# Peptides against a protein of PDB entry 3ZOQ: the designs that were tried, part 107

Target 1, 223 residues: chain A of PDB entry 3ZOQ
Amino acid sequence: QLLQDSWWNQLKEEFEKPYYQELREMLKREYAEQTIYPDSRDIFNALHYTSYDDVKVVILGQDPYHGPGQAQGLSFSVKPGVKQPPSLKNIFLELQQDIGCSIPNHGSLVSWAKQGVLLLNTVLTVRRGQANSHKGKGWERLTDRIIDVLSERERPVIFILWGRHAQMKKERIDTSKHFIIESTHPSPFSARNGFFGSRPFSRANAYLEKMGEAPIDWCIKDL

## One batch from the design tools (peptide; made by RFdiffusion4, then SolubleMPNN)

Design b2_p20_1_s2 (from b2_p20_1, 11 letters changed)
Fold by OpenDDE base, seed 3:
Structure b2_p20_1_s2 (fold): chain B 223 residues (1-223), chain A 20 residues (1-20)
Amino acid sequence: as target 1 above (223 residues)
Amino acid sequence: SAAEREELLQELLAAHEPIP
């Protein structure tokens, strides 16, 4: 299965632009010469799992996990069998406190993605062991466009913006149509300053229900 | 491996890539 047609229709013009071609050439070199995450086939997993039309919620991350086997093309998510990173652990702690979900025995958020939660990083690749190594290389322009086309969509979207980096994207979101849930980042360095107790999951579902949409089943089953 | 690297590069040739 290819990238969802609904996303292709929204983004196809971006892929022909010089910035993206330059990004592509850079990535070809990077993947050839270094270890880059995620796997090249997983770069667009967020768009694969959640079509443009099916997006209900957006959760923005910065860039992929840079350790072996971690990144799977979804923000905050890790492949099954991978130890849950600290931020993800805190996400699950808040999930438990917010709506009573058990802590899953894995860190895959694919079940959210399949329900319409777009788990988007602003930068979609990273060098092994080098956080933010692909910052400013062109991904931000594409992902800004993703936010823009969602903002332009008539059907409302809920944007969950954890931390300052994600919150910088707020200016791109038409708040006359869309909803924003903001808090500090789930990182151990910031979670106690507002993330914990922010109840983003129940709040998101409350908005969905108000809009007549099916709520997200945020609880993740063990594998 | 070289083969794996080539596969990865081939996946980057098109933005409309398959779901793994």
Scores: peptide ipSAE 0.022, ipTM 0.559, DockQ to the pose 0.022
Fold by OpenDDE base, seed 2:
Structure b2_p20_1_s2 (fold): chain B 223 residues (1-223), chain A 20 residues (1-20)
Amino acid sequence: as target 1 above (223 residues)
Amino acid sequence: SAAEREELLQELLAAHEPIP
């Protein structure tokens, strides 16, 4: 049993399906023949850090960063020592303006993940230097299932959907139970069109408090 | 800090798991 948590019970049937087996075989070839990110051991880090039952918030990304040493299996997150990508910088700017957090000297969002923020990309792997190179290969079906099983959960979840790609998943979310926070993407191309000032962090915490749950400590300490 | 970075790296390593 690879997933040693509540995710296995939710996803085990997916791993037996032909689409996932095909994806797995594709990935084996890709990792053998190409430089693929993240490291194969880090692909499911989002699920490792945040169990199905512990999910409080979901932040959807598209696919991993495609530069060396960047991707760590968490959406928008980069390994320590890696320069913060533009979108992540904007996330931290919004975080600062929203709830007063200082901008950390690194880009790791592991502290969020450990608190129940599922940092999920819709596609979990990428070729070096080739954004969306693994689009349409099967990841979307698995990650759709992840969204589905969370949507089916009785305990409410907060979905933060930045940009049109993430917002396409809204149709899979039972909004009678779950909360959705939508804005434009934090990318420099779109952040000024609605992401800045959207206050997703305080809004998420407001929902958590309304549900009687502990808020997320979004502030990230320096390393 | 360097120590905290190392701790984080160790946490990341502990989270490593093969593809199901």
Scores: peptide ipSAE 0.020, ipTM 0.449, DockQ to the pose 0.026; fails the geometry check
Fold by OpenDDE base, seed 5:
Structure b2_p20_1_s2 (fold): chain B 223 residues (1-223), chain A 20 residues (1-20)
Amino acid sequence: as target 1 above (223 residues)
Amino acid sequence: SAAEREELLQELLAAHEPIP
């Protein structure tokens, strides 16, 4: 539950604000009365795995998967043993075409997170079977602040913005310092309209190399 | 625009998988 010191320093003021206190109280009720995903201990996994200082890449999602056992507190990621959702399958297809990685036998993106890929949803919780059920409850304000503090950071960040929902956050990003990779969403409904062939992984690594940073090992090993 | 709103809505809906 405790955030890394680097994130705490950036976000502590948000946690004291009324909107977050209201959100917290709402979440307490929701977790007590409803089936909420992810597990309450996993809500901030993106921040747990990737410190503020260690962020190299940001991948924005909407909200957690709303099926049993799926959500891992990381955008697009699912727990080991969980069937890969369609969007995630397409992500791995693009990964294979982009840089030659094999499709893993699981959907966990924890290895990316540990390397500095912040897998952030704009909304961090959801009711079982009810997509966007926690939209407009305060998460967006916190996650906007996460984007803002990263945008304010001197060390450049690469933002991967798949689809219009994520791209709406572009206005918050200082493009004089940070890099944006945009395409359509990996969803089967949009992937063929620009996601496939967008090569976000090689492009991200190219920016990292230009910055003198170690590239991400995007290839995921089987478990 | 209305078209942009509809596209956004479709994207939001498409981003979620049905519960098996």
Scores: peptide ipSAE 0.064, ipTM 0.653, DockQ to the pose 0.146
Fold by OpenDDE base, seed 1:
Structure b2_p20_1_s2 (fold): chain B 223 residues (1-223), chain A 20 residues (1-20)
Amino acid sequence: as target 1 above (223 residues)
Amino acid sequence: SAAEREELLQELLAAHEPIP
């Protein structure tokens, strides 16, 4: 996919590496032989909506939703008209409790992405009905590089790391420059153990304001 | 620990809504 110039400059070397070429060939087979999510045109939506220079906040997910019509290339986000998954419902509950936003009637987080919230999954594709089926195929190396180049950026970034999987990426983040907001995962299995009440949205905005940047409007309008 | 691994697994499994 064609990336914005700012991301292309940061990632072009990765796309030339053998691991990515192998990943690409794998994906070609997968998309031809299996039902793969998201749509191939949407794989890099996180990078399309949020340029390298415009990143203010990063929210890491694992891999795309594996149900029909759900994934849209943004972590935790679902296409309009799709039932909100449990983790996303909890995200909106925390959003409401944290800063008073209403629960939206859809699950699209595109409005966050457009404001500089990089909604990045560590793995960018999945087989239908098979969570994490594309783990270890090369995506993690690319997305690690995405984290690395953001960590190397002079302008600070806020990393929101929900759950242990995302928190494993802390070692790649220069905490002398960047801010990290950590809690348990919004999953129903973990949300009550620290996610609820963690107030990641107000905390992120507090950091942005301290940096002299415009805060994120986290509230999502109904469609 | 085993408990930590199980918790991580549950996070991963519950991240997505089950499909029929």
Scores: peptide ipSAE 0.097, ipTM 0.706, DockQ to the pose 0.213

Design b2_p20_1_s3 (from b2_p20_1, 9 letters changed)
Fold by OpenDDE base, seed 1:
Structure b2_p20_1_s3 (fold): chain B 223 residues (1-223), chain A 20 residues (1-20)
Amino acid sequence: as target 1 above (223 residues)
Amino acid sequence: SAEERARLLEELKAAYEPVP
């Protein structure tokens, strides 16, 4: 029998459903026939680093980076040694402006994940060079369930929803219980239209403190 | 525990993540 943890208890029924089995079979073919990101062992890194019970903040992304060596299984995060993508650079610029953090020399957000920031993409895999290539294949149903079970949790969660895609998930969140931080996406195309100056990091910490929880140390140290 | 979680995650990977 499998060991039990907080995520397994919430998601075990999904893994046995036909849609997920079909998704898995598709992904087996995809990984065998072409280059898929992230590495198959890293697909669930968001759940690996942040347990269901430890989630304090959720940051939603769309799908993984589709370039070589980039995707880390965490939304917006890149492996150490990888050039920071434009959206991530803007995230760090806002972080600096919001709470005074230095811009790190890498793009790994693992330190956030370890503190209870669930860095969840709505789609968890992608073909090399083909953004959204695995959209509509079953991941959204699983990740919707992840959002649902967090919404159902008694202890409040802070959802950071950057851009329209993430904001479409707001309808699944009990806003009477959970806190939503919304702005435009950190992409260079949209960041100046509301992301910059939105101060999501200080606002998240203010709510955590109000709830009697430890704030997130958002500042990322150099490697 | 961290150790228990690590074991569970390995089991989940083996059972549910795509493996060629």
Scores: peptide ipSAE 0.028, ipTM 0.608, DockQ to the pose 0.018
Fold by OpenDDE base, seed 4:
Structure b2_p20_1_s3 (fold): chain B 223 residues (1-223), chain A 20 residues (1-20)
Amino acid sequence: as target 1 above (223 residues)
Amino acid sequence: SAEERARLLEELKAAYEPVP
């Protein structure tokens, strides 16, 4: 049995369920036979950097980047030295316009994660060059449970829901306790239709301040 | 604790590594 912690207490029942065991066996085969992202050691980085109790903000993504060296187990985030993907570039543009942060010379969002921003993808693995290749394999059930247990938490959480896919999770969130920030997706295909000017970072901090919580330092330092 | 959480998550990560 795994050691007890804040996430284990919330998720231990899921890890014992058949669907998760099947997912695990599938992943073993996938990682053995194909190039899968992120690195297997990075799959749970979102939970690693942000404990259940420390979650202040949740930013939902769909699935990991499927290019070499990109995914690091955090939604929208890329490893240092990797070219910033278009959506991430737009996130930083909005960050600059919203609260005046400089555009960083890298795409790692680890500094957010360490401050309590859960950067959660709904699907946590992907085959190289094959977007959504691990959709419907069991991850969604686990990540739905992650959303559920956060929704059940008494201490309020701020959910940032960019685009339709993320917004579909709103039905799982108790909006009487938790705050929702919604806009179109930061993708170049949708960003100009509502993401730009949505000011999710200042709005999130405004909610945190109202709650008596420390705001997030969203500005990312160069490496 | 942070240490316990880290150990738990490392065990979970290792569970998805390729089997020889």
Scores: peptide ipSAE 0.030, ipTM 0.607, DockQ to the pose 0.019
Fold by OpenDDE base, seed 5:
Structure b2_p20_1_s3 (fold): chain B 223 residues (1-223), chain A 20 residues (1-20)
Amino acid sequence: as target 1 above (223 residues)
Amino acid sequence: SAEERARLLEELKAAYEPVP
């Protein structure tokens, strides 16, 4: 007796496949035996906040933050009250330089998600203190499908691909229909090599305006 | 509506997320 939702319609076949059932069973064990992030109720927050039909922009991350209280199921985003990670700090610096937004006193990107920015990690869970510990366990197949169904959508999407990992997904995106914004990663190790000055936020809004859509309000209010 | 959104979110959680 579930309500119809746009993601279910796009992904229901994946959830019935053996790989996903195996992933789910693995996750049950992991959450029982290990400290896993994000909270199990937050794994699919990106899909919860942004429906398939409402996606305007996609920002791809790798996997969740692996520290206590950080991950909230949205790429690059951290829960309020959590210190902003270095990459997120750089994202906000670029945001400020790009379109003049103030640096927020928190790291939650939920306001973006609610406006149609799909904040998707390619891997949706991680063990505490062990980056990429759930790599190759099945998430990538699901998230590849998410990219695929968005690529197949007639209504254009803007994909923001920071760094090589995200850019490897470009081959799955129909660039005849969709727009790509690429730069180096916001990480301190790479940000000065192309991320800073890339102006992804204004560029995304420029594409949205060209499509006759409302731009994203990228500025984040303090809490 | 806010209520419909809330219901959808709960249903999505129930449908997609692993049960610990």
Scores: peptide ipSAE 0.021, ipTM 0.541, DockQ to the pose 0.018
Fold by OpenDDE base, seed 2:
Structure b2_p20_1_s3 (fold): chain B 223 residues (1-223), chain A 20 residues (1-20)
Amino acid sequence: as target 1 above (223 residues)
Amino acid sequence: SAEERARLLEELKAAYEPVP
């Protein structure tokens, strides 16, 4: 899969900056010396599946799943055949209660990505078994820029911000132009404190409809 | 353009390719 030209035009300057070059060198070393997730070819899957122009909804995650075979470069998403992580299970529970979708037999959110849901983590890599191991290494600057260029886009975007970490990015979003859906995180530790019943999927579609956009088909088919 | 996308992809792949 090729990164869309629209993202290249928005981000090409970042790749030439020292911070990204340093990140790149760090990642080369990390992938050489450690088990890093996702696969290096999958790091930018969110951008590959969803072009800059096609973004309708953004769902922010923190960093990739750090278990074997889980991460596929999309926030909250896991590769087919992988057990659904607790947060993802809760996402599907809310999806079912919100708009009546069946719980899929897999955890891949690629179908959302293909419809314009940018499944972006703020940090795009992680060491096996070490959550947040690549925090503060440069990814946040790039992903902040991704948020910035989306915020600057004239066509409105819906940002779904689950939990405090994602909500910290609200300051970068032009709320006069874009829509924000906030709740607690889908994690078992917080889901019952506001995530369940927040109905982010129907609310996102309601915003899309108000903008004259096609809604997202959030329902995921079994594989 | 398709070429720009290809270049970006290659640059990204190269950026994360493990050192042998």
Scores: peptide ipSAE 0.039, ipTM 0.653, DockQ to the pose 0.018; fails the geometry check

Design b2_p20_1_s4 (from b2_p20_1, 10 letters changed)
Fold by OpenDDE base, seed 4:
Structure b2_p20_1_s4 (fold): chain B 223 residues (1-223), chain A 20 residues (1-20)
Amino acid sequence: as target 1 above (223 residues)
Amino acid sequence: SEAERAAILAELKAAHEPVP
């Protein structure tokens, strides 16, 4: 019998459901037959770094980066030494303009995760070079449950919803308890249409302060 | 504690993440 932590208590019922068992069997085949990202040990990194009780902020992504060495099991984050993807570069540009942080020499957002920023993709795996290849395979049902149990939590959460895909999850969030920060996606195709100047980092900290919580140190140190 | 949390998370990994 598994040890129980805050996430296990919230998700244990999902892991016993047929859809998740089927997803797991699919993933076993995929990892055996294909190059799948992230590493199988990194799939749940968002939950590993940020416990259910420690979540202060949620940043939703779609699915992992599908290039070699990129995906870290955290939305928008890349492993150190990996070139920053265009969307991540724009995130750091907005971070600089919003609160004056320097642009880091790497793309790891682990420091955010350790402070209570849940960096959650809605789909947690992808085939190499094939964006959305694991869409509709069961991950969305699990990650919807993650959103649901956070929405049900009494302690408020801040949800940062960049772009239409993330914003579709707003219907699952109790906005009477939780705070929403919405803008266009940081992608080069959409960033100038509302992401730049949206100031999500200062706005998130303003909500945290209003709740009597410690703000996030969004500034990332060089490695 | 951080130690017990780490143990629980390791167990979650082993139980629910695929091993190639």
Scores: peptide ipSAE 0.022, ipTM 0.554, DockQ to the pose 0.018
Fold by OpenDDE base, seed 1:
Order: structure tokens, then C-alpha cells, then sequence
Structure b2_p20_1_s4 (fold): chain B 223 residues (1-223), chain A 20 residues (1-20)
């Protein structure tokens, strides 16, 4: 099986459900007939890099970047060599302001994923140049289940919810066990209204320390 | 570095099933 055992145990029942079979058939057609991002092998990279048991932090995105070579199956992350999108640039500006990290010369967040930061989009595929083109096709049901099984986990998780779309998932999170960090979205349209100065990185590490967990090294090295 | 970029890209492109 492609998914790590810990995720497979949590999600195997979803893959047998009609909605997921329909989604799979849709994706087969889309990848055959359209240019779809990310590459089909990268769709579940968030789950591949961060096992169910290793999740410390969740950062929710909406759907993948829809430009050539950008999306790599991790929310907000872009492949090395790709120009940093505006939202990602703002994430790095806040990172610098919050904990003093330098701005990296690339946009890959793989180092976060490997440390237990689940970089999950609610929709995991998109047509080239067509934002939200795969909205309402079944991904949201699967990713809701991902949130649900994390919420059910006894060991606490930190959910970073930037903007209204991510914050709508708060109702699925048991806030008696899990920690929520909320602000406006890092998009240039909203970042100055609460994202900048929200200090999500230091706050996340403070929660991790309270739980007896190792903090995340949020600083990203140049490539 | 270029070598690190290539390594990350290679890791990301590891063999997977073509659709979930």
C-alpha cells in the first residue's frame, strides 16, 4: 500500500466508499484528458511525509497551486526552483518576524513535513489555470475524515487555521484536547489584517513544549 | 544547492500508484 500503515489504518474504510471510488474514476479521466496538478504521484505527499502518529502540527490549505511545476502535494509549498507565490512569501516574512529565520532561496516546506507538520489541502488536485476546479468532487469528504481521525487522536495536535476556509474546519476539532492557532490568511489581500504579527510558529512551539514534544525547527535552509 | 534541489525533486517523484 502507498500510504504509511498509520494512515492506512485510519483511512482504509474511506477508500472503499462509493464517493471515493467516484472520485478516483473522475481523477483517472481528468489526468488523461487535462493537465492536472500536482503530479498524480504527489497527490498524497502530505500523508507520505507525515505519518498519522507523527503529526504535531496541521496547516490547512484550500487546493494546490495551478501553475506549471508549482504544486508538490503540500499546502503552500512549491517545488525547488519555483518562484515563491505571494502567500508563501508572506509566510516567510512572518516567520522572520516571529522567530528570526532568514527567508530561504526556495519555497519547499518539505523540512516542516518531515518534522511532523501536516501540510494538508482540503482539495488535493486542480486543473491547470483553474483554481478550485476540483472543489466538490469528493476530496473534501476524505480530508474531513483526516481532520476527524486527528481530532479523535488522544495525543494533542496543533491546528494552524489561516483564513475563513480553514477556520470552517474548527467545528470538527475537539478543542478540549487540541490547540488552535487562528489568524487571517497569508494572502496579500488579508495578511495585514491579522496574519502579520500572529506569530504562529513561536506559538506552535510553545504548545509543543507544554506537551513535552520537541519543537519544530521552522527555519528553512537555502538549497 | 542544486544537488539538494534535485534530491528533493527525486524524492517527491518516487514511484506511486498513478491515481489514489
Amino acid sequence: as target 1 above (223 residues)
Amino acid sequence: SEAERAAILAELKAAHEPVP
Scores: peptide ipSAE 0.019, ipTM 0.593, DockQ to the pose 0.027; fails the geometry check
Fold by OpenDDE base, seed 2:
Structure b2_p20_1_s4 (fold): chain B 223 residues (1-223), chain A 20 residues (1-20)
Amino acid sequence: as target 1 above (223 residues)
Amino acid sequence: SEAERAAILAELKAAHEPVP
């Protein structure tokens, strides 16, 4: 099985569909012919760290970081030892202003993933140095299905949708059951237009508490 | 810490799934 958790039961039919088989064959060629990120073994890390049943919060990204050693299969997250990208720095600035967390000395969001924060990109692979190079190749159909099955879940989910790309997924979310936190993207180009001061972390925890669930410990320890 | 960094990297490696 590709996934040995509750995600397999939700997604197994997708993996048999022609679009996914075509995507798989494309990925085989891409990984063989050029440098693709993340490592092929890390593509589904978001699903590995956060099972379907354990999802509390979803944070949508677009596609992986395209620099060496950056992407680790989690949206916005970078491997330890990697310089924090500008958007991630802004995420931590907002985290500090929102709930008082210190800015960590690394950019790994694995601690969020382990607590039920699904760090999902809509496209799960990218060519080195070529942002959006794998856009429109089939990932969006799979990740749309991920959103759909979460939307269909009875237990509520909090969707954090930063920027227009993520917000386009709002139409797939049953807002009668699920909560949406929207703002501009944490990118330096947009953060001052609504991301800063949006307080997504405290707002997410407020929803979790309202649901009778444990809040996320958003604070990240230094390594 | 370096030890925690190594542990996280090891955990990430252990969580690896091949490209489907």
Scores: peptide ipSAE 0.011, ipTM 0.488, DockQ to the pose 0.027; fails the geometry check
Fold by OpenDDE base, seed 5:
Structure b2_p20_1_s4 (fold): chain B 223 residues (1-223), chain A 20 residues (1-20)
Amino acid sequence: as target 1 above (223 residues)
Amino acid sequence: SEAERAAILAELKAAHEPVP
């Protein structure tokens, strides 16, 4: 008997809606006709690694990396063996400065996901070499619902919102129950304007401790 | 656990028609 995933109970109604059916049909065509990232089996990796009940922290991204072998269905994360993208490098630099973690020799954030860090992009697929190519196709409605059901959860969540795109989701978050950590984006274009020194990792753990939750081990071991 | 993750993956895969 398959273990029931708490996400299915939260999202099953969305999957039956016309917008999602249209999205699925679009994705079938896209994956058949073009190179789409991530692998179709990896689209929902954020939900696979972190159940609805296990979510402690949410880190919002925009859309997947659009280069070969990069995207693994987790925001900001890249598969082992892939060169760390600039934003991810800056995330690790802040991690080092914040809590003293070593820079890992890979870019996989799976260890965070397994601890309850939901690494959610607002758009979950992309065409090769075409950033935002699947924007406005239905993903945002589903991922908004993911944010909504987390906001409705009684057990508090910490939302880490880097940059304006993620911060636009703040209106969907009940700040009477949930915590928000905001800064500029880790992108090289914005990191020096507030991301560096924002200390999101220690701040997240401080909130978790206040809630009586186990902190995240943010330090990533080398492979 | 790895077993729980595998079960979640299987459930979500079963819930959705495969994308080619």
Scores: peptide ipSAE 0.025, ipTM 0.577, DockQ to the pose 0.019; fails the geometry check

